# Peptides against a protein of PDB entry 4Y8H, part 79

Target 1, 222 residues: chain A of PDB entry 4Y8H
Amino acid sequence: TTIVGVKFNNGVVIAADTRSTQGPIVADKNCAKLHRISPKIWCAGAGTAADTEAVTQLIGSNIELHSLYTSREPRVVSALQMLKQHLFKYQGHIGAYLIVAGVDPTGSHLFSIHAHGSTDVGYYLSLGSGSLAAMAVLESHWKQDLTKEEAIKLASDAIQAGIWNDLGSGSNVDVCVMEIGKDAEYLRNYLTPNVREEKQKSYKFPRGTTAVLKESIVNICD

## One batch from the design tools (peptide; made by RFdiffusion4, then SolubleMPNN)

Design b2_p24_1_s1
Fold by OpenDDE base, seed 2:
Structure b2_p24_1_s1 (fold): chain B 222 residues (1-222), chain A 24 residues (1-24)
Amino acid sequence: as target 1 above (222 residues)
Amino acid sequence: AAAEAARRAAELAALAAEIAARGG
């Protein structure tokens, strides 16, 4: 898995690869690793897909309840705190690593949570087995005052670096953009680098053409 | 609006309880 988050001038982008593996086997080439907690708060999950989905659904339900009771838009820090408490309570049983990002009335936010409940804050973050390759791209190309388009490109380039350098990462790139004052934009399969273009080489060789698989000219000098 | 919010809150509480029971 490779997951990333990138802050830009007016919001935050998260991205993930879509490979699910069971040992050496690719179990799913198009696994969704971006999950909605609330309309404007999303997370990217690394670890067991079922665990990350269950945790994010639980916290999403609790955040929605809290929002209804308080008559306030959900806060990213509230989602972070609930996730942290849940992951800490089940320390060692839930193999979930999360990037949590969103926009709220206080601005744009980007956090990471480790399985033991530690949290980091940053302008860019990377987690998962491909995180080192992704981080190399982020560290090289991140700048202040990124545009939305620059942030999407940077996040997608970082995921692609994870795909190319980590056997546990691959297939497609999913992106979610959370911009202040807008609805979240979920871009499923934003990049599909391994879509074999159907080799439109119609190998319609004319009838009677034999494919030469290998030609070797051996000069036998007498 | 208040009755709809209360219904939605009850549905979400039931969902949260179901999810918690599965994780456990």
Scores: peptide ipSAE 0.014, ipTM 0.408, DockQ to the pose 0.013; fails the geometry check
Fold by OpenDDE base, seed 3:
Structure b2_p24_1_s1 (fold): chain B 222 residues (1-222), chain A 24 residues (1-24)
Amino acid sequence: as target 1 above (222 residues)
Amino acid sequence: AAAEAARRAAELAALAAEIAARGG
């Protein structure tokens, strides 16, 4: 997995690869690792897919209830605190680590949460098995006052570095843009570098290619 | 609750600024 977050002048971008692995096996080429907590608060999940999904859904529900009760837009800090408390409660038995990002009435925010419940703050972050390769790109090209377009490019380039240098990362790049005063823009499959160009030549599959009658995809995003 | 949320927001903004200052 490679997940990144990048702050820009008017918001925050998060991005992720779409490879799911089970040991040395690619289980899914198009796993969604970007999760909505609220309309303007998203996270990128890494670790066990079941843990990341369960945690984000639980916190999303709690944030929605809290927002309804308070009649206030959810704050990224509230989501962060709920996630931190949840991860800490399980004493690291939840293998999830997250980048949490969003916009709220206080501005744009970017945080990370480790499985043991520690939190970091930054203008740019990377997590996952491809995080070192992604961080090398981020450190080299991050600057203050990035535009939205520059931040999307930087985040996508960082994910691509993870894809190229980490076997646990790959396939497509998903992006979510959270700009102050706008709706979140979820760009599913923003880059699809592994889309085999339709081979112009219809390779007639040799006689004997058995039709796959049923494919069951088990989404295990390690 | 609102005051505590504001305090926590300020604390996290300060932490963000501190970490930003260390990264830079």
Scores: peptide ipSAE 0.000, ipTM 0.326, DockQ to the pose 0.016; fails the geometry check
Fold by OpenDDE base, seed 5:
Structure b2_p24_1_s1 (fold): chain B 222 residues (1-222), chain A 24 residues (1-24)
Amino acid sequence: as target 1 above (222 residues)
Amino acid sequence: AAAEAARRAAELAALAAEIAARGG
């Protein structure tokens, strides 16, 4: 997994790869790792996908109820606190790490949460098995006062670095843009770098080459 | 509860600002 967040002049971008792995097996090439907590608050999750989704849905429901009761827009720090408390309560049994980002009446916010309940704040963040490769791109190219377009590009380039350098990361890039004063823009499959265009390379096999017609990987669970 | 939430939000915002200031 590679997940990133990047602050820009008027908001925040989060991005993720779409590879789901179960041990050495790619279980899903198009797994959604970006989750909506509220209309303007999103998270990028890594770990057990089912756990991250269940947690984000629970917190999203509680935030929605609180927002309705108070007649106030949800705050990113409220989502952060609820996520942190939930992850801490399970004392690392939930091997989840999250980037939480959004916009609220106080501005744009970007946080990370580790499985042990620590929280970091930054202008750019990366988490996951591809995070080192992503961070190298972020550190090299991040600057103050990024435009929306520059931030989307930077986040996407960072995810691609994770995809190319980490076996646990791959397939497509999903992006969510949260700009102050606008609706969140969720860009599913914003980049598809591993879509091999089926170049119908007619492999003219030379005469005498046996074509492998079918490859099946059978997991023999002994 | 709302005042405490606002206080915690302010503390987190201050922490965010402090961490941002250290990164810079």
Scores: peptide ipSAE 0.005, ipTM 0.352, DockQ to the pose 0.016; fails the geometry check
Fold by OpenDDE base, seed 4:
Structure b2_p24_1_s1 (fold): chain B 222 residues (1-222), chain A 24 residues (1-24)
Amino acid sequence: as target 1 above (222 residues)
Amino acid sequence: AAAEAARRAAELAALAAEIAARGG
C-alpha cells in the first residue's frame, strides 16, 4: 500500500493505490483505500483493508452523531482524536495506518495515525509499504503554496513512485480533493495505468499463431 | 440496542466536552 496526503493553498489532497495483497498474491487490483468519514473529512487507509473500513465507518457514524448533537460541522481534529483513541484502545490488534485529511471551519488539515496511535502533522505525508518511495517524490517536489492541480499531480506522482518501487502497491491511483468552500471531489481511478484497453479488435488468430507483441531489431554490426 | 445507543451517546457527549474544553 501507498497512501499520501498533500496540503495545497486552499485545501488538502489524499491519494492511494488500489492494490490489495494477500501475501505474495494480488487479491484485488482495484481496492478502495480512500474512505469518507464525513462529507469534507476523508481518510486513506493502509494495512488490513477490512480493519480500516471498519474503523472509518465507526468513526464516521460517531462524527455524524456528534455533528448532529452539536449542530456544528465536524472537525478533522475530532475525527483524528476518535481514530487515535480507537486505534490505541485496540493496541496493535488493528493493523491500520491512516492519513486523515479534510476541511472544516478552522481550515484544511492533514494528519497521519500509526497503528500504535501516534500522530503526525505535516504539509505532506506518506504511509504504507511504498511510503519511502512516495516520500522521496514529496520531499523533492513539495513547495509552499501549491495549487490544487499541482497538489493532485504531486500526490499522484508520489503514489506512482510507491507503485513502481513496492510490490505491495500498484494498479490504479485514487484521489480525493478537499478544498475549502467546496464539496469534496472523489476521483476514483484518477490514474489507471494498468487498464488493459479493451482490444477494440479481437483478432482471431489460427491455432498455432504466436502473436508478436513487439519486435526489436538490433543491428550487431554497427 | 438502546443501552448501546445510550453508551455511545454518553461517549460522544464526553468527547464533545473534551473537545470543547480543549478549544476553549
Scores: peptide ipSAE 0.012, ipTM 0.389, DockQ to the pose 0.013

Design b2_p24_1_s2
Fold by OpenDDE base, seed 1:
Structure b2_p24_1_s2 (fold): chain B 222 residues (1-222), chain A 24 residues (1-24)
Amino acid sequence: as target 1 above (222 residues)
Amino acid sequence: MEELKKKLEELLAELAERIAQRGG
């Protein structure tokens, strides 16, 4: 997996590859690794796919209840704290490595969470087996005051670095853009750089195309 | 029986690891 997050001048973008693996096997070529916690708070997951999905759904449900109870829009830091406490409780046995991002009344936020419940903050982040490939792109091209378009490009280029260089990453680029004052924009399969070309020839031949070179009839009943 | 139990536990642990590796 390659997952990234990038802050820009008016929001945050997260992106992910779409390969799922089981050891050396590609289990799914086009899985979704971007999860909605709330309408304006999204998460990218690496590690155990089932754990990342389950934990984000659980926290998403609890964030909705909390929002209703407090009569407040969900905050990214609330989701971060709930995820952190949950993962820490299970002492790293829940194999979820998360980039949590969003917009709320306090602004735009980008965080990472590790399976043991540690958290980081940054302007750009990468996680997963492709994180080093992604980070090489991020460190080379990140600048302050990115535009939305520059941030989407940077995030997608970083995911592509994982796709091309990490065995655990592949296929497509998914993107989610969370801009202040707008709805979240989920761009499923934003890039599809691994579309196989159509086969130029068919290997379906008409019946009888194979010439009979020799025929022998053997009576097996004496 | 104990050897079979140990082998089964090892197989279950290996299966759990393979299931846990479902991701990217």
Scores: peptide ipSAE 0.030, ipTM 0.366, DockQ to the pose 0.205; fails the geometry check
Fold by OpenDDE base, seed 4:
Structure b2_p24_1_s2 (fold): chain B 222 residues (1-222), chain A 24 residues (1-24)
Amino acid sequence: as target 1 above (222 residues)
Amino acid sequence: MEELKKKLEELLAELAERIAQRGG
C-alpha cells in the first residue's frame, strides 16, 4: 500500500493506490483504501485491510452519534482521538495505519495514526509499504502554500512512485479532496496508469498443435 | 460429526488468517 496526505492553502487531499495483496499474491487490483468517517472527514488505510475498514466504520458510527448528540459538525481531532484511543486499547493488534484528514469549523487538518495509537501531524504524510517511495517525491516537490491542483498532482505523483517502485502497491490512484466550505470530492480511479492493452496475438491453439509423444491411462479405482 | 466440525473450524481459521493477511 501507498497512502499519502497533503495540505493545501484551502484544504487537504489524501490519495491511495488500489492494490491489495496476500503475501506474493495480488488479491484485488482495484480495492478502495479511502474511507469516509464523516462527509468532510476521510482517511486512508494501510496495514491489514479488514482492520482499517472495521476501525474506520466503527469510529465513523461513533462520530455520527457524537455529532447528533452535540448538534455540531464532527471535528477531525475528535475522530483522531477516538481512533487513537481504540488502537491503543488493542496494543497494536489491530493492524491499522491511517492518514486521517478533513475539514471542520476549525479549519483543515492532516494527521497520521499508527497501530499502537501514536499520532503525528504534518503538512504532508505517507504510510504503507510504498511510503518511502512516496516520501521521496513529497520531500522533493512539496512547497508551502500549494494550490488545490498542485496538491492533487503532488499526491498523485507520490502514489505513482509507490505504484512503480513498491511490490505492495499498484494499479490505480484514488484521491479525496476536502476543501473548506465545499463538499468532499471523492475521485475514484482518478488515474488509471495500468490499463491492460489488447493482446496482439491469440495464444489459443487448436488441439493437436503440440504432438502427444506418449499417453498412459491409469485406473485409480480398483 | 466432531471430526467434521474440527475440520470446518480449521478451514475457517485458515480462511480468517488469509483474510487477515490481506493488505498493501
Scores: peptide ipSAE 0.035, ipTM 0.367, DockQ to the pose 0.191; fails the geometry check
Fold by OpenDDE base, seed 3:
Structure b2_p24_1_s2 (fold): chain B 222 residues (1-222), chain A 24 residues (1-24)
Amino acid sequence: as target 1 above (222 residues)
Amino acid sequence: MEELKKKLEELLAELAERIAQRGG
């Protein structure tokens, strides 16, 4: 997995690749790794896909209840605190590594969470097996006061570095943009750089293409 | 019937484990 987050002048963008793996096997070529916690708070997940999905749904439900109870829009730091406390309780046994981002009445926020419940803050972040490939792009091209378009490009370029260089990453780029004063823009398959071309030949052969070299009839019943 | 049930339970357990182990 390659996941990234990038802050820009008026918001935050997160992006992810779309490959799911089971050891050496590609299990899904177009899985979704961006999860909605609330309308304006999204996360990207790395690690165990089931755990990332389950923990984000659980916290999403609790954030909705909390928002209703307080009569307030949910805050990114509230989601962060709930996630980290839950993950810490399970001492890293829930294999969720998250980039959490969003906009709330206090502004735009970008955080990371590790499975043991540690948290970081930054202007740009990467996690997953492709994180080093992504970080090489981020460190080379990040600047202060990015525009929305520059941040989307930077995040997409960082995900592509994971797609091309990390075995655990691949296929497409998903993006979610959270700008202050706007609705979140979820861009599923924003880039599709790995479209399969038509195969020059078929591996389907007519029956009888392989010669029968030997036949034996065995009576199983005496 | 019991053998089929056992095989189905094994297949469901294997499927659940495969789903849980999906990552990136």
Scores: peptide ipSAE 0.034, ipTM 0.363, DockQ to the pose 0.168; fails the geometry check
Fold by OpenDDE base, seed 5:
Structure b2_p24_1_s2 (fold): chain B 222 residues (1-222), chain A 24 residues (1-24)
Amino acid sequence: as target 1 above (222 residues)
Amino acid sequence: MEELKKKLEELLAELAERIAQRGG
């Protein structure tokens, strides 16, 4: 997996690849690794796909209940704290590595969470087996005061670095853009750089290409 | 019925393991 987050001047973008693996096997070429916690708070998940989905759904449900109870829009830091406390309780046995991002009444936020419940903050982040490939792109091209378009490009280029250089990453780029004062924009399959081309040649030979050298009919019933 | 139940439980356990091992 390759997941990234990038802050820009008026919001935050997260992106992910779409390969799922089972050891050396590609289990799914087009899995979704971007999860909605709330309408304006999304996360990208690396590690065990079942754990990332389950933990984000659990916290998403609790955030919705909390929002209804408080009559307030959910905050990214509330989701961060709930995720952190849950993961810490399970001492890394829940294999979820998350980039959590969103917009709330306090602004735009970008965080990462590791399976043991540690958290980081940054203007750009990467996680997963492709994180070093992604970080090489981020460190080379990140600048202060990115536009929305520059941030989407930077995030997608960083995911592509994982797709091309990490065995655990592949297929497509998914993007979610969370801009202050707007609805979240989920761009499923924003880039599809690995579409299989039509086979130029067929290895199906016509009947008779291999000659029948001998035919014998034997009655097996006495 | 008991044999079918056991086979279903084995299939569900195998499915759960495959889902849990899925990553990226």
Scores: peptide ipSAE 0.031, ipTM 0.347, DockQ to the pose 0.165; fails the geometry check

Design b2_p24_1_s3
Fold by OpenDDE base, seed 3:
Structure b2_p24_1_s3 (fold): chain B 222 residues (1-222), chain A 24 residues (1-24)
Amino acid sequence: as target 1 above (222 residues)
Amino acid sequence: DEAAAAALAAALAELAARIAARGG
């Protein structure tokens, strides 16, 4: 997995690759790693896919209830705190590594959470097995006061670095843009750089391409 | 029945694989 978050002048973007793996096996070529906690709060998940999905759904439900109870739009820091406390309670046994981002009445926010419940803040973040490849791009090209378009490009370039250089990452780039005063823009398969080309040859071999050297019929019923 | 069991086992294995799939 390669997941990234990048702050820009009026919001935050998160992005992810779409490869799911089970050891050396590609389990899914086009999985969704961007999860909605609330309409304007999204996260990207690395680690155990089930844990990332389940924990984000649980916190999403609790955030909705909290929003209804308080008659307030949910805050990213509230989601962060709920996720942190939940993950800490389970002492890292819930294998969720999250980049949590969003917009709320207090502005735009970008955080990371590790499975043991530690949290970080930043203007740009990366997690997953492709995080070093992504971070190399982020460190090289990040600047203050990015535009929306520059942030989407930077995030997508960072995910592509994971796609090309990390075995755990691959296929497509998903993006979610959360701009202040706008609805979240979820861009599923924003880039599809790994479209399978047409096969150059037919693999239909004529019968007899592999010679039958010997045939024997054995009656196994007495 | 065996084909249905194999399809269910494959679907459960795929589901288990999706559940256990580390997002890279």
Scores: peptide ipSAE 0.025, ipTM 0.397, DockQ to the pose 0.215; fails the geometry check
Fold by OpenDDE base, seed 2:
Structure b2_p24_1_s3 (fold): chain B 222 residues (1-222), chain A 24 residues (1-24)
Amino acid sequence: as target 1 above (222 residues)
Amino acid sequence: DEAAAAALAAALAELAARIAARGG
């Protein structure tokens, strides 16, 4: 997996690859690794796909209840705190590594969470097996005061570095853009650089392509 | 018996890790 987050001047973008693996097997070529916690708070998940989905759904439900109870829009720091406390309770046995991002009444936020419940903050972050490939791109091209378009490009280029250089990453780039004062923009399959071309030749050969060297008819009914 | 239990636990942990590694 390769997941990234990048802050820009008026919001935050997250992106992910779409490969799911089972050891050496590609289990899914087009899985979704971007999860909605709330309308304006999204996360990208690495580690165990079932755990990343389940924990984000659980916290999403609790954030909705908390929002209703407080009569307030959900905050990214509230989602961060709920996620880290849940993961810490399970001592790293829930294999969720998350980049959590969003917009709320306090602004735009970008955080990471590890399976043991530690958290980081940054202007750009990467996680997963492709994180070093992604970080090489981020460190080379990140600047202060990115535009929306520059941040989407940077995040997509960082995911592509994982797709090309990490065995655990592949297929497509998914993007989610969270801009202040707008709805979240989920761009499923924003890039599809691994579309299989049509086969130039058929593997269906005409009858008689293999020569019959010997024939024997055996009567098996008495 | 302990070595067989440890090997089974390791194989189950590896299988669980392979099933879990769907997000890698």
Scores: peptide ipSAE 0.025, ipTM 0.398, DockQ to the pose 0.216; fails the geometry check
Fold by OpenDDE base, seed 4:
Structure b2_p24_1_s3 (fold): chain B 222 residues (1-222), chain A 24 residues (1-24)
Amino acid sequence: as target 1 above (222 residues)
Amino acid sequence: DEAAAAALAAALAELAARIAARGG
């Protein structure tokens, strides 16, 4: 997996690759790794796919209840706190590594969470097996005061670095853009750089193309 | 019905196990 988050001048973008693996096997070529916690709070998940989905759904449900109870829009820091406390409780046994991002009444936020419940903050972040490939791009091209378009490009380029260089990453780029004062824009398959081309040749042969060279009938029952 | 339910449960359990074993 390669997941990234990038802050820009008026919001935050997260992106992910779409490969799921089971050891050496590509289990899914087009899995979704971007999860909605709330309408304006999204996360990208790395690690165990089931754990990332389950934990984000659980916290998403609790964030909704908390929002209703407090009569306030959900805050990214509330989601962060709930996620980290839950993950810490399970001492890393929930294999969820998350980039949590969003917009709320306090502004735009970008955080990461590790399976043991540690949290980081930054203007750009990467996680997953492709994180170093992504970080090489981020460190090379990140600047302050990114535009939305520059941040989407940077995030997409960082995911592509994972797609091309990490065995655990591949296929497509998913993006979610969370801009202050707007609805979240979920861009499923924003880039599809691995569309399979048509085969130059067909290897379909009619029946009988392989000749029977010899036949022998043996009676096994006398 | 019970056999179909058991087969579905087994298929769902296998699917869940496969999903749980998936990483990226």
Scores: peptide ipSAE 0.025, ipTM 0.351, DockQ to the pose 0.185; fails the geometry check
Fold by OpenDDE base, seed 1:
Structure b2_p24_1_s3 (fold): chain B 222 residues (1-222), chain A 24 residues (1-24)
Amino acid sequence: as target 1 above (222 residues)
Amino acid sequence: DEAAAAALAAALAELAARIAARGG
């Protein structure tokens, strides 16, 4: 997996590859690794896919209940704290590594969470087996005061570095853009750089293309 | 057959583990 987050001047973008693996096997070519916690809070997941999905759904449900109870829009720091406490409780046995990002009434936020419940803050982050390939692009091209378009490009270039250089990463680039004062923009398959070209020839031949050269009927009963 | 049941249980457990451990 390659997952990234990049802050820009008016929001945050997260991106992911779409390869799912089972050891050396590609299990899914077009897996969704971007999960919605709330309308304006999204996460990208690496590690155990079942754990990343389950934990983000659980916290998403609890964030919705908390939002209703408090009569307030969900905050990214609330989701971060709930995820952190849940993962810490399970002592790293929940194999979820998350980049959590969003916009709320306090601004735009980008965090990472590890399976043992540690958390980091940054302007750009990467996780997963492709994280070093992604980070090489991020460290080379990140600047302050990125535009939305520059941040989407940087995030997608970082995911492509994972796609091309990490065995655990591949296929497509998914993007989610969370801009202050706007709805979240989920761009499923924003890039599809691995579309296989159509086969120039068909191996479907008409019936009778293979001639019967000889037929023999053998009685096997006396 | 207990051996067949054990083999099926092991295969199901392995499948469940592979599904759970699916990632990238």
Scores: peptide ipSAE 0.020, ipTM 0.336, DockQ to the pose 0.199; fails the geometry check

